# Peptides against a protein of PDB entry 5JXT, part 11

Target 1, 319 residues: chain A of PDB entry 5JXT
Amino acid sequence: SLLPKKEINVYIGMSEMQVKWYQKILEKDIDAVNGAGGKRESKTRLLNIVMQLRKCCNHPYLFEGAEPGPPYTTDEHLIYNAGKMVVLDKLLKRIQKQGSRVLIFSQMSRLLDILEDYCVFRGYKYCRIDGSTAHEDRIAAIDEYNKPGSDKFIFLLTTRAGGLGINLTTADIVILYDSDWNPQADLQAMDRAHRIGQTKQVVVYRFVTDNAIEEKVLERAAQKLRLDQLVIQQGRAQVAAKAAANKDELLSMIQHGAEKVFQTKGAFGTMAEKGSQLDDDDIDAILQAGETRTKELNARYEKLGIDDLQKFTSESAYE

## One batch from the design tools (peptide; aimed at target 1 Y61 T74 D113 I114)

Design b1_p10_6_s1 (made by RFdiffusion4, then SolubleMPNN; from b1_p10_6, 6 letters changed)
Fold by OpenDDE base, seed 4:
Structure b1_p10_6_s1 (fold): chain B 319 residues (1-319), chain A 10 residues (1-10)
Amino acid sequence: as target 1 above (319 residues)
Amino acid sequence: PLPNPRYLQR
């Protein structure tokens, strides 16, 4: 029988570089961040801020002029300048040592480009599929990954491209490097490994930048997922969860952790304490804390009714 | 260090 998947949110502090870029993004649009634009603030402007903040949470090198150089070289800076890369780098070593194989999903093809450079730099053999991958090349990549004795350790996928019905049960680890706004897209990504033909315990690590917009993206996704489940269970198909955040929701998401980010001169959390020098115990602590927070997050939304789940709970950005 | 292919193509 297929074992239930284990899902763990991995809460990751920003690197010093991410904090600086996160500050810069907020400062550039500070009037919008403070809600000074009022009713006249465009939803498009807020969505752009959200997109830039999500880019920052993924990797600062997604911004022009962020990458160190010239000369432009792939080196350890590719890792230590992004909290998610620091955790990924340690986690992948563990995963490989365990004889596991891993799917890495992102919303951002440009992040996959960074992950390709990382894979080459670390000597990890990989496959890649994104939304631009031709159908034939997609089949070839899947077959190359799934073949018996495949030397491909990592499969890099965009969440939406990876969600399209493919079988990747030769992987037992799924890393969601970022989250989709639609939790069903992430579930579909997980289901590439967690399906008939899987022989191992599937573990899903969802990377979440702590004290940043990604926590609110995750909360909103969890809320939507629970709402979708309750709607199905209650037969209330007409309760179309408003798929798109309103302006106030977007503003609240942008404001989450913003003050603390502005007050921070260095890195956040474990990134401030250890930087790139995480050991196995640090990873275990991060995973254990993540498992606890994941249970708490789920338990929070399990207690809510449909009417509560339709309201974006702006918990104070300052708690 | 390997040249960064993301910047070499620009």
Scores: peptide ipSAE 0.265, ipTM 0.861, DockQ to the pose 0.404
OpenDDE base, seeds 1, 2, 3, 5: peptide ipSAE 0.246, 0.229, 0.233, 0.249; ipTM 0.855, 0.851, 0.851, 0.857

Design b1_p10_6_s2 (made by RFdiffusion4, then SolubleMPNN; from b1_p10_6, 4 letters changed)
Fold by OpenDDE base, seed 4:
Structure b1_p10_6_s2 (fold): chain B 319 residues (1-319), chain A 10 residues (1-10)
Amino acid sequence: as target 1 above (319 residues)
Amino acid sequence: AIPNPAYLKR
């Protein structure tokens, strides 16, 4: 029988470089961040801020002029300048040592480009599929990954491209490097490994930048998923969860952690204490804390009815 | 370090 998947949110502090870029993004649009634009502030401007903050949470090198150089090099700076890369680098070593194989999903093809350079730098053999990958090349990549005795350790996928009904049950670990606004896209991605034919316990690690917009993206996704489940169970088809955040919700999401980010000199959390020097005990502590916070997050939404989940804004999650 | 050409920025 297929074992239930284990899902763990991995809460990761920003690197010093991420904090600096996060501050710079907020400062550039400070009037919009403070709500000073009022009714005149465009939803498009807020969505652009959200997109830049999400890029920052993924990797600062997604910004023009962020990568150190010239000369431009792939080296340890690719890792230590992003909290998610520091955790990923340690986690992948453990996963490989355990004889597991891993799917890494992102919303951003440009992040997959960074992850390819990382794989080459670490000597990890990988496959890649994104939205631009030709159908024949997708088949070839899947077959190469799934073949008996495949030496491919990592499969890099964009979440939506990986969602296309493919079977990747030869992997037992799933890393969601970022989250889709639609929680169903992430479920469809993890179900590529968590399907009939899987022989191992599937573990899903969802990376979440702590004290940043990604916590609010996660909360909103969890709320929506619970609402969708209850609507299906109760047959209330009319509760089309408004998929798109309103302006006030976007503003609240942008403001989340912003004050603490402005006050921070350096990195956050474990990234401030250890940086790239995370050991196995630090990873265990991060995973344990993540498992606790994941249970707490789920328990918060499990108690809510449809009407509560519709009214439940990101602000009421902190009261 | 692996050299990256400036035009092949990530």
Scores: peptide ipSAE 0.146, ipTM 0.848, DockQ to the pose 0.390
OpenDDE base, seeds 1, 2, 3, 5: peptide ipSAE 0.113, 0.107, 0.101, 0.106; ipTM 0.822, 0.812, 0.830, 0.817

Design b1_p10_6_s3 (made by RFdiffusion4, then SolubleMPNN; from b1_p10_6, 5 letters changed)
Fold by OpenDDE base, seed 2:
Structure b1_p10_6_s3 (fold): chain B 319 residues (1-319), chain A 10 residues (1-10)
Amino acid sequence: as target 1 above (319 residues)
Amino acid sequence: AIPDPAYLKR
């Protein structure tokens, strides 16, 4: 029988470079961040801020002129300048040592470009599929990854490009490098490894930048998922969860952790203490803390009814 | 290190 998947949110501090870029993004649009734009602030502007903050959480090199150089190099700076890369680098070593194979999902094809450079730098053999990958090349990449005795350790995918019924049950680890606004897209990504034909325990690591926009993206996705489940269970088909965040929700998400980011000199959390020098005990502590916070997050939404979840604005989470 | 920008995909 297929074992139930384990999903663990991995809460990761920003690197010093990410903090500096996160500050710059907020400062550039400070009036919008402070809500001074009021009703005149366009939803488009707030969405743009959210997208820049999400890029920062993924990797600062997603910004033009962020990468140190010339000369431009693929080296350790690719890892230590992004908290998610530091944790990924340690996790991949552990995963490989266990004889596991891994799917890495992102919303951003440009992050997959960074991950390809990282794979080459570390000597990890990989496959890639994104939204631009031709149908024939997708089939070839899947077949190369799934073949008996495949030496391909990593499959890099954009979350939505994997959507069309592909079987990747030859992997047992899933890393969601970032989250979709629609929790169903992430579930569909997990279901590439967690389906009929899987023989191992599937483990999903969801990377979440702590004290940043991504924590609120995750909370909103969890809320939506619970609401969708309850609507199905209660037969209330008319309660389409408002799929799009409103302006006030977007503003609250942008403001989340902003004050602490402005006050911070250097990196956050374990990244401030250890930087790129995370050991196995630090990783175990991050995973254990993540498992606890994942259970707490799920427990918050499991107790809520449909009416509570519909009224649940980001303001009511702290009362 | 990969010093050659020709190998950079990002």
Scores: peptide ipSAE 0.082, ipTM 0.646, DockQ to the pose 0.391
OpenDDE base, seeds 1, 3, 4, 5: peptide ipSAE 0.072, 0.069, 0.081, 0.072; ipTM 0.674, 0.680, 0.786, 0.748

Design b1_p10_6_s4 (made by RFdiffusion4, then SolubleMPNN; from b1_p10_6, 5 letters changed)
Fold by OpenDDE base, seed 4:
Structure b1_p10_6_s4 (fold): chain B 319 residues (1-319), chain A 10 residues (1-10)
Amino acid sequence: as target 1 above (319 residues)
Amino acid sequence: AIPNPRYLQR
């Protein structure tokens, strides 16, 4: 029988470089961040800020002029300049040692380009699929990954391209490097490994940048998922969950952690203490803390009714 | 250090 999947949110501090770029993004649009734009502030401007902050949470090299060079080289700086890469690097070593195989999902094809450079640098064998991959090349990549005795350790996928009905049950680990605004897209990604034909316990690691916009993206996704479940259970198909965040929701998301980011000199959390020098005990502590916070997050939304889940309340994060 | 493919293709 298929074992239930284990899902763990992995809360990761920003690197020093991420903090600097996060500050720069907020400062560039400080009037919008402070809500000083009032009724004149466009939803489009706030959406752009959110997208830049999410890019920063993924990797600072997604910005022009962020990557060190010339000469442009792949080296340890590709890892230590992004908190998610530091955790990924240690986690992948453990996963490989356990004889597991891993799917890595992102919303950003440009992040997959960085992950390809990382795979080459670490000597990890990989496959890649994104939204631009030809149908024939997609089939070939899936077959190469799934073949008996495949040397391919990692499959790199964009969440939506990887969500399209494929079987990847030859992997038992799923890393969501970032989250979709639609929790169903992430579930569809998990279901590539977690389906009939899987013989192992599937474990899903969801990376979340701590004290940043991604916590609010996660909370909103969890809220929507619970709402969708309750709507299905109650037969209330007419409760169209507002697919898009309103202006005030976007502003609240942008403001989350912003003050602490401005006050911070250097990196956050474990990234400030250890940086790239994380050991196995540090990873165990991060995973344990993540498992606890994941249970707490789920328990919070399980107690809420449909009417409460329709309200995006920033206050609920502090209770 | 290895050459960065993301910048070599530009």
Scores: peptide ipSAE 0.323, ipTM 0.874, DockQ to the pose 0.452
OpenDDE base, seeds 1, 2, 3, 5: peptide ipSAE 0.285, 0.309, 0.313, 0.322; ipTM 0.857, 0.870, 0.869, 0.873; seed 1 fails the geometry check

Design b1_p10_7 (made by RFdiffusion4)
Pose (drawn by RFdiffusion4):
Structure b1_p10_7 (pose): chain A 317 residues (1-241, 244-319), chain P 10 residues (1-10)
Amino acid sequence: SLLPKKEINVYIGMSEMQVKWYQKILEKDIDAVNGAGGKRESKTRLLNIVMQLRKCCNHPYLFEGAEPGPPYTTDEHLIYNAGKMVVLDKLLKRIQKQGSRVLIFSQMSRLLDILEDYCVFRGYKYCRIDGSTAHEDRIAAIDEYNKPGSDKFIFLLTTRAGGLGINLTTADIVILYDSDWNPQADLQAMDRAHRIGQTKQVVVYRFVTDNAIEEKVLERAAQKLRLDQLVIQQGRAQVAAAANKDELLSMIQHGAEKVFQTKGAFGTMAEKGSQLDDDDIDAILQAGETRTKELNARYEKLGIDDLQKFTSESAYE
Amino acid sequence: TPVAPTHLEK
């Protein structure tokens, strides 16, 4: 029995420093922010703003010249200058206290570099797979974290790094520092720990910058995830739109017994006998329209699970 | 003893 994973959006604010940088990004190209300029502009200008705001929502130290002036030290400012780091610090502390281990995913390798400095600062044992990591390296990194009684606690990965089918069930908590544009990528990261061999409840925390660009980014991915479900669930429809033996058999046998029983004429003919007054015609049209409504209202309301014929139906016996 | 950030060296 594999427990369904718990996915939680953790909505996070921004530090005072992030606001300063967030405002500068929006100011440096306020024209495009207000939707100015021609409609012919290429997508490049707006996408550059998206990248900067994404970096800003992650950590201000991703911008050069942002970390407090030289010389540079690695201290508490690494935590309190990014809202996500403040939430993560207490979250990681609580995770270790309850005997849990955690996989931390990110879109940006420069952010895992910042998380490396944090792990060393707090004394956390950790592993990293980067996507810019050799094959033999990440094999050892997987094994080191999966070793029984492992010294490690945190596993730093990029959402895409490892490839398909790698197993990290020795962890039961997943933290998505930032989200991906395609939902299957984040969903695959969660299934590094949420797969066969996982014994404990998998909990996934997704850091989202509330009232900023990442909240809006998230709704789109949630929509695209919903669209994918509808396509997959309806993937049986085109194969259904020939005729089975039973389908052909049912068409022929339908009402055959009543035909054999009949010596004279059938229904509409036996009761009225090839002569029809106005009242008889009106009863035929009223009974038909009623049947037509009930038939259409029944089938236009159905779903794929009702129309889909099982392959075992072809096993006529 | 202060420790320099390794992320700036990368």

Design b1_p10_7_s1 (made by RFdiffusion4, then SolubleMPNN; from b1_p10_7, 4 letters changed)
Fold by OpenDDE base, seed 3:
Parts: structure tokens; C-alpha cells; sequence
Structure b1_p10_7_s1 (fold): chain B 319 residues (1-319), chain A 10 residues (1-10)
């Protein structure tokens, strides 16, 4: 029988470089961040800020002029300049030692380019699929990954490309490097490994930048998922349609953790204390804390009714 | 090692 998947949110501090770039993004649009634009502020401008902040949470090298060079070389700086890469680098060593195989999903094809550089630098054999991959090349990559005795350890996928009904049950670990606004897209990604033919316990690690916009992206995704479940159970099809965040919701998401980011000199959390020198005990502590916060997050939304889940609760950010 | 995709256009 297929075992239930284990899902763990992995809360990760920003690197010093991420903090500097996060500050720079907020400062560039400070009037919009402070809500000074009022009714005149465009939803498009706020969405652009959200997208820049999400890029920063993924990797600062997604910005022009962030990467050190010329010459541009792949080295340890690719890892230590992004909190998610520091955790990923340690987690992949553990996963490999356990004889597991891993799917890594992102919303950003340009992040997959960074992950390819990382895989080459660490000597990890990988496959890649994104939205631009030709149909024949997708089949070839899937077959190469799934073949008996495949030496391909990692599969890199965009979440949407991975959603296309493919079978990747030869992997037992799923890393969501970032989250989709639609929780169903992430579920569809997990279901590539968590499907008929899986023989192992599937574990899903969802990376979330702590004290940043990604916590609010995750909360909104969890809220939406619970709402979708209740709508299906109650037969109220009309309720599912409020998919897009309003301006006030977007502003609240942008403001989340912004003050603490402006006050921060250096990195956040475990990244400030250990930087790239995380050990196995530090990883275990991060995973344990993440498992606790995941249970608390789920328990919060399980108690809410449809009418409560339709309201953006900004207040749950300050408790 | 093959030049990584990020450096192929540079």
C-alpha cells in the first residue's frame, strides 16, 4: 500500500547578501511598501514587488549585477549567498547517503539554471525539465531518470512542467524550493513521486524563507487549500473563484518582516550563527522546528470555516 | 565541465 506522504516546511534564514538585496528592493519602492500610494497604487506594482522579494528569497543571483565577477565562476559563493542553498547542500548529502533520490521543484526556470551550476559543481548527476523543454526531450529525461540502476540522483523541474501527469515514483524525496500561489500545483508536483508504484515513504520538504514574504505566500496557500477542501465537501462551487490577492493583502505580505529586515545587520537566524558551516545537528534542529511549525500552521486552518477562510487574516502575522 | 547555462550567454 502507498504510505501517506510526510510534509515538512523548512524555515530558512536569509544570508547576509539576501538581507542586503531584500532591503534594496523595499527601499526602491518604499512609498508603495509604506502604503503611501493609497488608492492610486497599482496592483501590478505591488505584484512586481512581491515577485522581486520572492526572487531574493530564492537566490540573490537572480538579479543583474548581484553575482561576483567577471570572471564568473561557480564556487562556494553560489551556496553561502543563499540560505536555501546552504540547507539544500547539507540536505542533499544526507539524502544521497540514505540511498534516496530527489525531485527539486521551483516556479523559476532561472533558479533551475543556478541549481544546474550547483549540481555540476558538487558532481551530482541530474535531469532537467521546464516549460521550454521539448516533448521528446521530456520523455528522454524521464526515461533516463526512471531507468533501473539510473545514476541520476536529482531531477530539476519547474512546478508547472512537473504537473503534466508524469511518473517519477523512482524518487522518494521531494523538495519544493519555492511555493506556488496555487497549493494544487505543489500537490500535483508531489504526486509525481507520491503515486501508485512508489515503494518508499515519500518525504516532502517545502523551503520557506523565515521572516520574509514567503511565510505569507505559504499561509495564503494553506488557507486556499483548506477553503478548496471545504468547498468540495459542502458542494459550494462558487466560493473557489477568489484566487487573486487584493491590494491590501499584497501590501500586508510585502510589509511582513520588512521592519526586522531593515534593522538586521548581517544574516538571519541559523545563517547568522553558522552561515555555510551548518552541521548535521543544525539540520536536525531546522527540520524539527519546521515539523512543529507545520503542525501548528495546519491546525490553525483546520479550525476555520468557509467565511473565515475567505477573509485575509493579517492579524495572525503579529501573534 | 560544460559551461553552466547562466554563463553560456555571457
Amino acid sequence: as target 1 above (319 residues)
Amino acid sequence: APVAPRYLER
Scores: peptide ipSAE 0.274, ipTM 0.829, DockQ to the pose 0.179
OpenDDE base, seeds 1, 2, 4, 5: peptide ipSAE 0.243, 0.113, 0.170, 0.031; ipTM 0.801, 0.750, 0.774, 0.619

Design b1_p10_7_s2 (made by RFdiffusion4, then SolubleMPNN; from b1_p10_7, 6 letters changed)
Fold by OpenDDE base, seed 4:
Structure b1_p10_7_s2 (fold): chain B 319 residues (1-319), chain A 10 residues (1-10)
Amino acid sequence: as target 1 above (319 residues)
Amino acid sequence: PPRAPRYLLR
């Protein structure tokens, strides 16, 4: 029988470089961040800020002038300048030692380009599929990954491209490097490994930048998923979950953690204490804290009714 | 040749 998947949110502090770039993004449009535009603020402007903040949470080298150089190199700086890369690097080493194989999903093809450089740098053999990958090349990559005795350890996928009905049951670990706004896209990605033909316990690690916009992206996704479940259960098909955040929701998401980011001169959390020098105990602590926070997050939304779940307010879950 | 910065790559 297929074992239930284990899902763990992995809460990760920003590196010092990420904090600096996160500050720069907020400062560049501080009036919009402070809500000074009021009702006249462009939704497009706010969506652009959200997109830049999410890019920063993924990797600072997605911005002009963030990568050290010239000369531009592939070295340890690729890892230590992004909190998610530091955790990924340690997790992949553990996963490989366990004889597991891993799917890594992202919303950003440009992040997959960084992950390719990382895979080459660490000597990890990989396959890649994104939105631009030709159909024949997708089949070839899937077949190369799934073949008996495949030397491919990692499959790099964009969440949407990897969600397209493919079978990747030869992997037992799923890393969501970032989250989709639609929780169903992430579920479809997980279901590439968590399907008939899987023989192992599937474990899903969802990376979430702590004290940043990604916590609100996660909360919104969890809220939407619970709402979708309740709507199905209650037969209330007419409750169209608001697919797109409104301006006030976007502002609230942008403002989340912004003050603390402005006050921070270094890295966040474990990244401030140890930087890239995480040991196995640090990883276990991060995973255990993540498992606890995941249970708390789920329990928060399980208690809410449909009417509460229609409102994206941070406040409604402390009552 | 020296590689370009990653922000310019694709």
Scores: peptide ipSAE 0.500, ipTM 0.918, DockQ to the pose 0.195
OpenDDE base, seeds 1, 2, 3, 5: peptide ipSAE 0.150, 0.505, 0.493, 0.489; ipTM 0.805, 0.920, 0.917, 0.916; seed 2 fails the geometry check

Design b1_p10_7_s3 (made by RFdiffusion4, then SolubleMPNN; from b1_p10_7, 5 letters changed)
Fold by OpenDDE base, seed 2:
Structure b1_p10_7_s3 (fold): chain B 319 residues (1-319), chain A 10 residues (1-10)
Amino acid sequence: as target 1 above (319 residues)
Amino acid sequence: APVAPRYLLR
C-alpha cells in the first residue's frame, strides 16, 4: 500500500547577502512598500516587487551585479550566500547517506541553473527538466533517472514542467525549493514521487524563507487549498476561490517582515549564529521546528470556515 | 572559469 506522504515546512533564515539585497529591493520601491502609492499603485508594480523578493529568497545571484568577482568561480560562496543553499547542502548529504533519491522543484529555471552548478561542484549526478526542455529530451531524462541502478541522485525540475503526469516513483524525497501561488501545482509535483509504484515513505521538504514574503506565499497557498477542500465538501461549486491576490493582499505580503529586515545587520536565525557551519544537530533542530510550525499552520486553517477563508485577514495570525 | 557572472551567462 502507498504510505501517506510526510510534508515538513523548513523555515530558513536569510544570509547576510540576502538581507542586504532584500533591503535594496524594498528601498528601491519604498513608497509602494509604505502604501504611499494608494489606489494609483499598479497591481503590476506590486507583483514585480513580490517577484524580486521571491528571487532574493531563492538566491541573490538571480540579480545582476550580485555574484562576487572577478574572478567568477563556482565555489563555497554559491552556498553560503543563500540560506536555502546552506540547508540544501546539509540535507542532500543526509538524503544521500540514507540511500534516498531526490526531486528538487523550483518555479525559477534560473535557480535550476544555479543548482546545476552546485550539483557539478559537489559531484552530484543529476537530471534536469524545465519549461523549455523538448519532449524527446524530457523522455530521455525521465528514463535515465528511472532506469534500474541509475546513478542519478538528483532530478531538477520546474514545478509546472515536473507536474505534467510523469512518474518519478524511483525518488522518495521531494524538495520544494520555493512554492507556487497555486497549492495544486505543488501537490501535482509531489504526486510525481507519491503515486502507485512508490515503495518508500515519501518525505516532502518545503523550503520557506523565514520573516519574508515566502511565509505569506505559503499562508495564502494553504488558505486556498483549505478553501478548495471546503467548497468541494459543502457542494458550493459557485464559490470561485479568488485566484489572484488583490493590491492590498500583495502590499500586506510585501510588508511582512520588512521592518525586521531593515533593522537587521547581518544574517537571520540559524544563519546568523552558524552561517554555513550548520551541523547535524542544527539541521535536526530546523526540521523539528519546521514540523511544529507546519502542524500549527495546518491547524490554523482547519478551524476556519469558507467565509473566513475568503477574507485575507492579517488579524487571523493573532487569534 | 566563467568570464562573466552567472546572471549574464544564462
Scores: peptide ipSAE 0.345, ipTM 0.865, DockQ to the pose 0.196
OpenDDE base, seeds 1, 3, 4, 5: peptide ipSAE 0.114, 0.160, 0.172, 0.242; ipTM 0.740, 0.757, 0.754, 0.828; seed 5 fails the geometry check

Design b1_p10_7_s4 (made by RFdiffusion4, then SolubleMPNN; from b1_p10_7, 6 letters changed)
Fold by OpenDDE base, seed 3:
Structure b1_p10_7_s4 (fold): chain B 319 residues (1-319), chain A 10 residues (1-10)
Amino acid sequence: as target 1 above (319 residues)
Amino acid sequence: MPMAPRYLLR
């Protein structure tokens, strides 16, 4: 029988480099961040800020001139300059020791390029599929990963490419390196491992940058998922979940944690205390805290009705 | 140190 999947949000502090770049992104558009643009500020400008902040949460090397060089070399700096990479690096060692195999999903193909460099640097054998991968190459990569006795430990996928109905039940761990605005896209990605033919407990780790835009992306995704469930249950087909955040919602998301980011000298949370020197106990503490916060997040949205879930207010999820 | 593949393929 297929076991229920275990989903854990993994809340991760920014590295010092991420804090500096996050500050720089906010400062560049400070008038828009402060809402000073009023009615004239375009939704497109706010969406662009959100996308830059999400890039920063993933890896600062997604920005031109961020990576140390020339010469550009892969080294430990690829890991310690991004909080998610520090946690990923420790988590993958544990996953490998357990004899598990892992799917890593991202919205950003350019992040997969960083993860390829990381896999080569650590000596992890991997497969890759993204939106540009030819159909024949996709089949070949899936077959190479799924073959009996495959030495491929990691499969790197864009979330969109993972949605294509493929079977990856030879993996039992799923890492969502970032979240989709549509929670159904992430569910479809998880369902590549969590389906008929899976023999292990599937565990899903969702990476979330703490005190940043990604917490609000996650909250919005959880709200939308609950709304979609209630609409299906109540047969109210007319309640189209608002596909895109409005201007005020986007502004609130951009402002979340911004003040604390401006006040921060160095890294955030466990990244400030330990940096790249996270041990197994630090990882266990992060996972335990994440499991607690995941239960609390789900419990907040389970109590809300359709009318409450249609109002994106950060406050209405706390009442 | 090996050059990062992301910069070799550009």
Scores: peptide ipSAE 0.266, ipTM 0.837, DockQ to the pose 0.392
OpenDDE base, seeds 1, 2, 4, 5: peptide ipSAE 0.219, 0.213, 0.217, 0.231; ipTM 0.771, 0.801, 0.818, 0.818

Design b1_p10_8 (made by RFdiffusion4)
Pose (drawn by RFdiffusion4):
Formats: sequence, structure tokens, C-alpha cells
Structure b1_p10_8 (pose): chain A 317 residues (1-241, 244-319), chain P 10 residues (1-10)
Amino acid sequence: SLLPKKEINVYIGMSEMQVKWYQKILEKDIDAVNGAGGKRESKTRLLNIVMQLRKCCNHPYLFEGAEPGPPYTTDEHLIYNAGKMVVLDKLLKRIQKQGSRVLIFSQMSRLLDILEDYCVFRGYKYCRIDGSTAHEDRIAAIDEYNKPGSDKFIFLLTTRAGGLGINLTTADIVILYDSDWNPQADLQAMDRAHRIGQTKQVVVYRFVTDNAIEEKVLERAAQKLRLDQLVIQQGRAQVAAAANKDELLSMIQHGAEKVFQTKGAFGTMAEKGSQLDDDDIDAILQAGETRTKELNARYEKLGIDDLQKFTSESAYE
Amino acid sequence: PVRPAFAERP
């Protein structure tokens, strides 16, 4: 029995420093922010703003010249200058206290570099797979974290790094520092720990910058995830739109018994006998429209799970 | 401890 994973959006604010940088990004190209300029502009200008705001929502030190002036130290400012780091510090502390281990995913390798400095600062044992990591390296990195009684606690990965089917069930908590544009990428990262061999409840925490660009980014991915489900669930429809033996058999046998019983004429003919007054015609049209409504209202309301013929139906016996 | 700028790292 594999427990369904718990996925939680953790909505996070921004530090005072992030606001300064967030405003500068928006100011440096305020024209495009207010939707000015021609409609002919290429997508490049706006996408550059998206990248900067994404970096800013992650950590201000991703911008050169942002970390406090030289010389440079690795201290508490690494934590309190990014809202996500403040939430993560207490979250990781609580995670270790309850005997849990955690996979931390990110879109940007430069952020895992910042998380490396954090792990060394707090004394956390950790592993990293980067996507810019050789094959034999990440095999050892997987094994190190999966070793029984492992010294490690945190596993730093990029959402795409490892490839398909790698197993990290020796962890039961997943933290998505930032989200991906395609939902299948984040969903695959959660299934590094949420797969066969996982014994504990998998909990996934997704850091989202509330009232900023990442909240809006998230709604789109949730929509695209919902669209994918509808396509996959309806993937049986085109194969259904020939005729089975039973379908053909049912067409022929329908009402055949009543035909054999009949010596004279059938229904509409036996009761009225090829002569029809106005009242008889009106009853035929009223009974038909009623049947027509009930038939259409029954089938236009159905779903794929009702229309889909099982392959075992072809096993006529 | 002192270190180089984060932007100077590979």
C-alpha cells in the first residue's frame, strides 16, 4: 500500500532587500511592464523580465553586486535576505527533529550553489545532482543517500537532473524551492521519493512567492496539469469513434422474438391498420418527441467511462 | 570566514 502524497503550497513573502531588487527589475523596463510599445515586439523582452523576477523570488544573491559589500562572508544574512530561506531554515530544522530526510529541487543551479553554502553553514550533510553531473558521479550520489544508515540529510537536485526512474525512497519529504513551467517535471521530482519502496507518507512542500510573479506562474501550471488530465482521461475516445460481433448480433436480435410472435402486423400497424386519422398521427409525433428527448438527454450527458467498450466484450461466449 | 564574491565562482 503506497500512501498518496501530501502536496502543500507554502505561500511566502519577500525580504526588504528583495523588494528593492524587485522594484528595480520592474523599473528598468517599466514600459514593457505597463504593456507599452508595439504588439509586434518579440517575446524576448518580457521573458527577460520573467527570468529576473524568478531569480529575485528565489534569492537576491543571484544578482551580481547584491550580497553585502566586500569582503564576503557566509553568515545569517544568507538566510534572512530571502523569504524562502527563512521559511526553509525552520522547515529543515523541524524536518530533522522528526527523523525525516528531504529532497530539495530547484530550477537554477546557481541556487543550489547558494543552498550548498547554507548546508555547510548549518553543518548539514548533503548530496547534490546537478544535471551538469557525470553519470558515475550521480550513481554514487544516489547510493550515498540511499545507503542504510546514511550520514546525509539533504539532497540537492535540479528538477530535471537525474533522469527517469532514479530512486530516492530513503527520503519522505520533498521541497520544491521554485516550480517548473510544465507540471510533469515537478510531478516527476516528487516521484523520486514517492514510488514503490517508500514506506512513509511522502509530503511535498512547494515554495510560492505570494502576491508576486510565482503565484501567477503557479495557476498556469495548475491549469496545464488539469488540461493534461482531460486529454489522458479522454484518450480512449478516438479509438471508439467498426462493429463488434455482439454489436452486430444485438442489432439483429433486437426485437426479433416479438417479430416471430407476430402473425399479423407490428405495433403501429396492428393497432391502427394502415389507416390513420389526425388523432393517431398526433399520438405518434408526441410519443416520438418524448422518446427523442429522453434518449438525447441520456446520452449527451454521458462520459468516456460509460461509452468505452472493454476488450473483454469481444470475448463472446 | 572570508571568501570571493559569489558571482566569481565557476

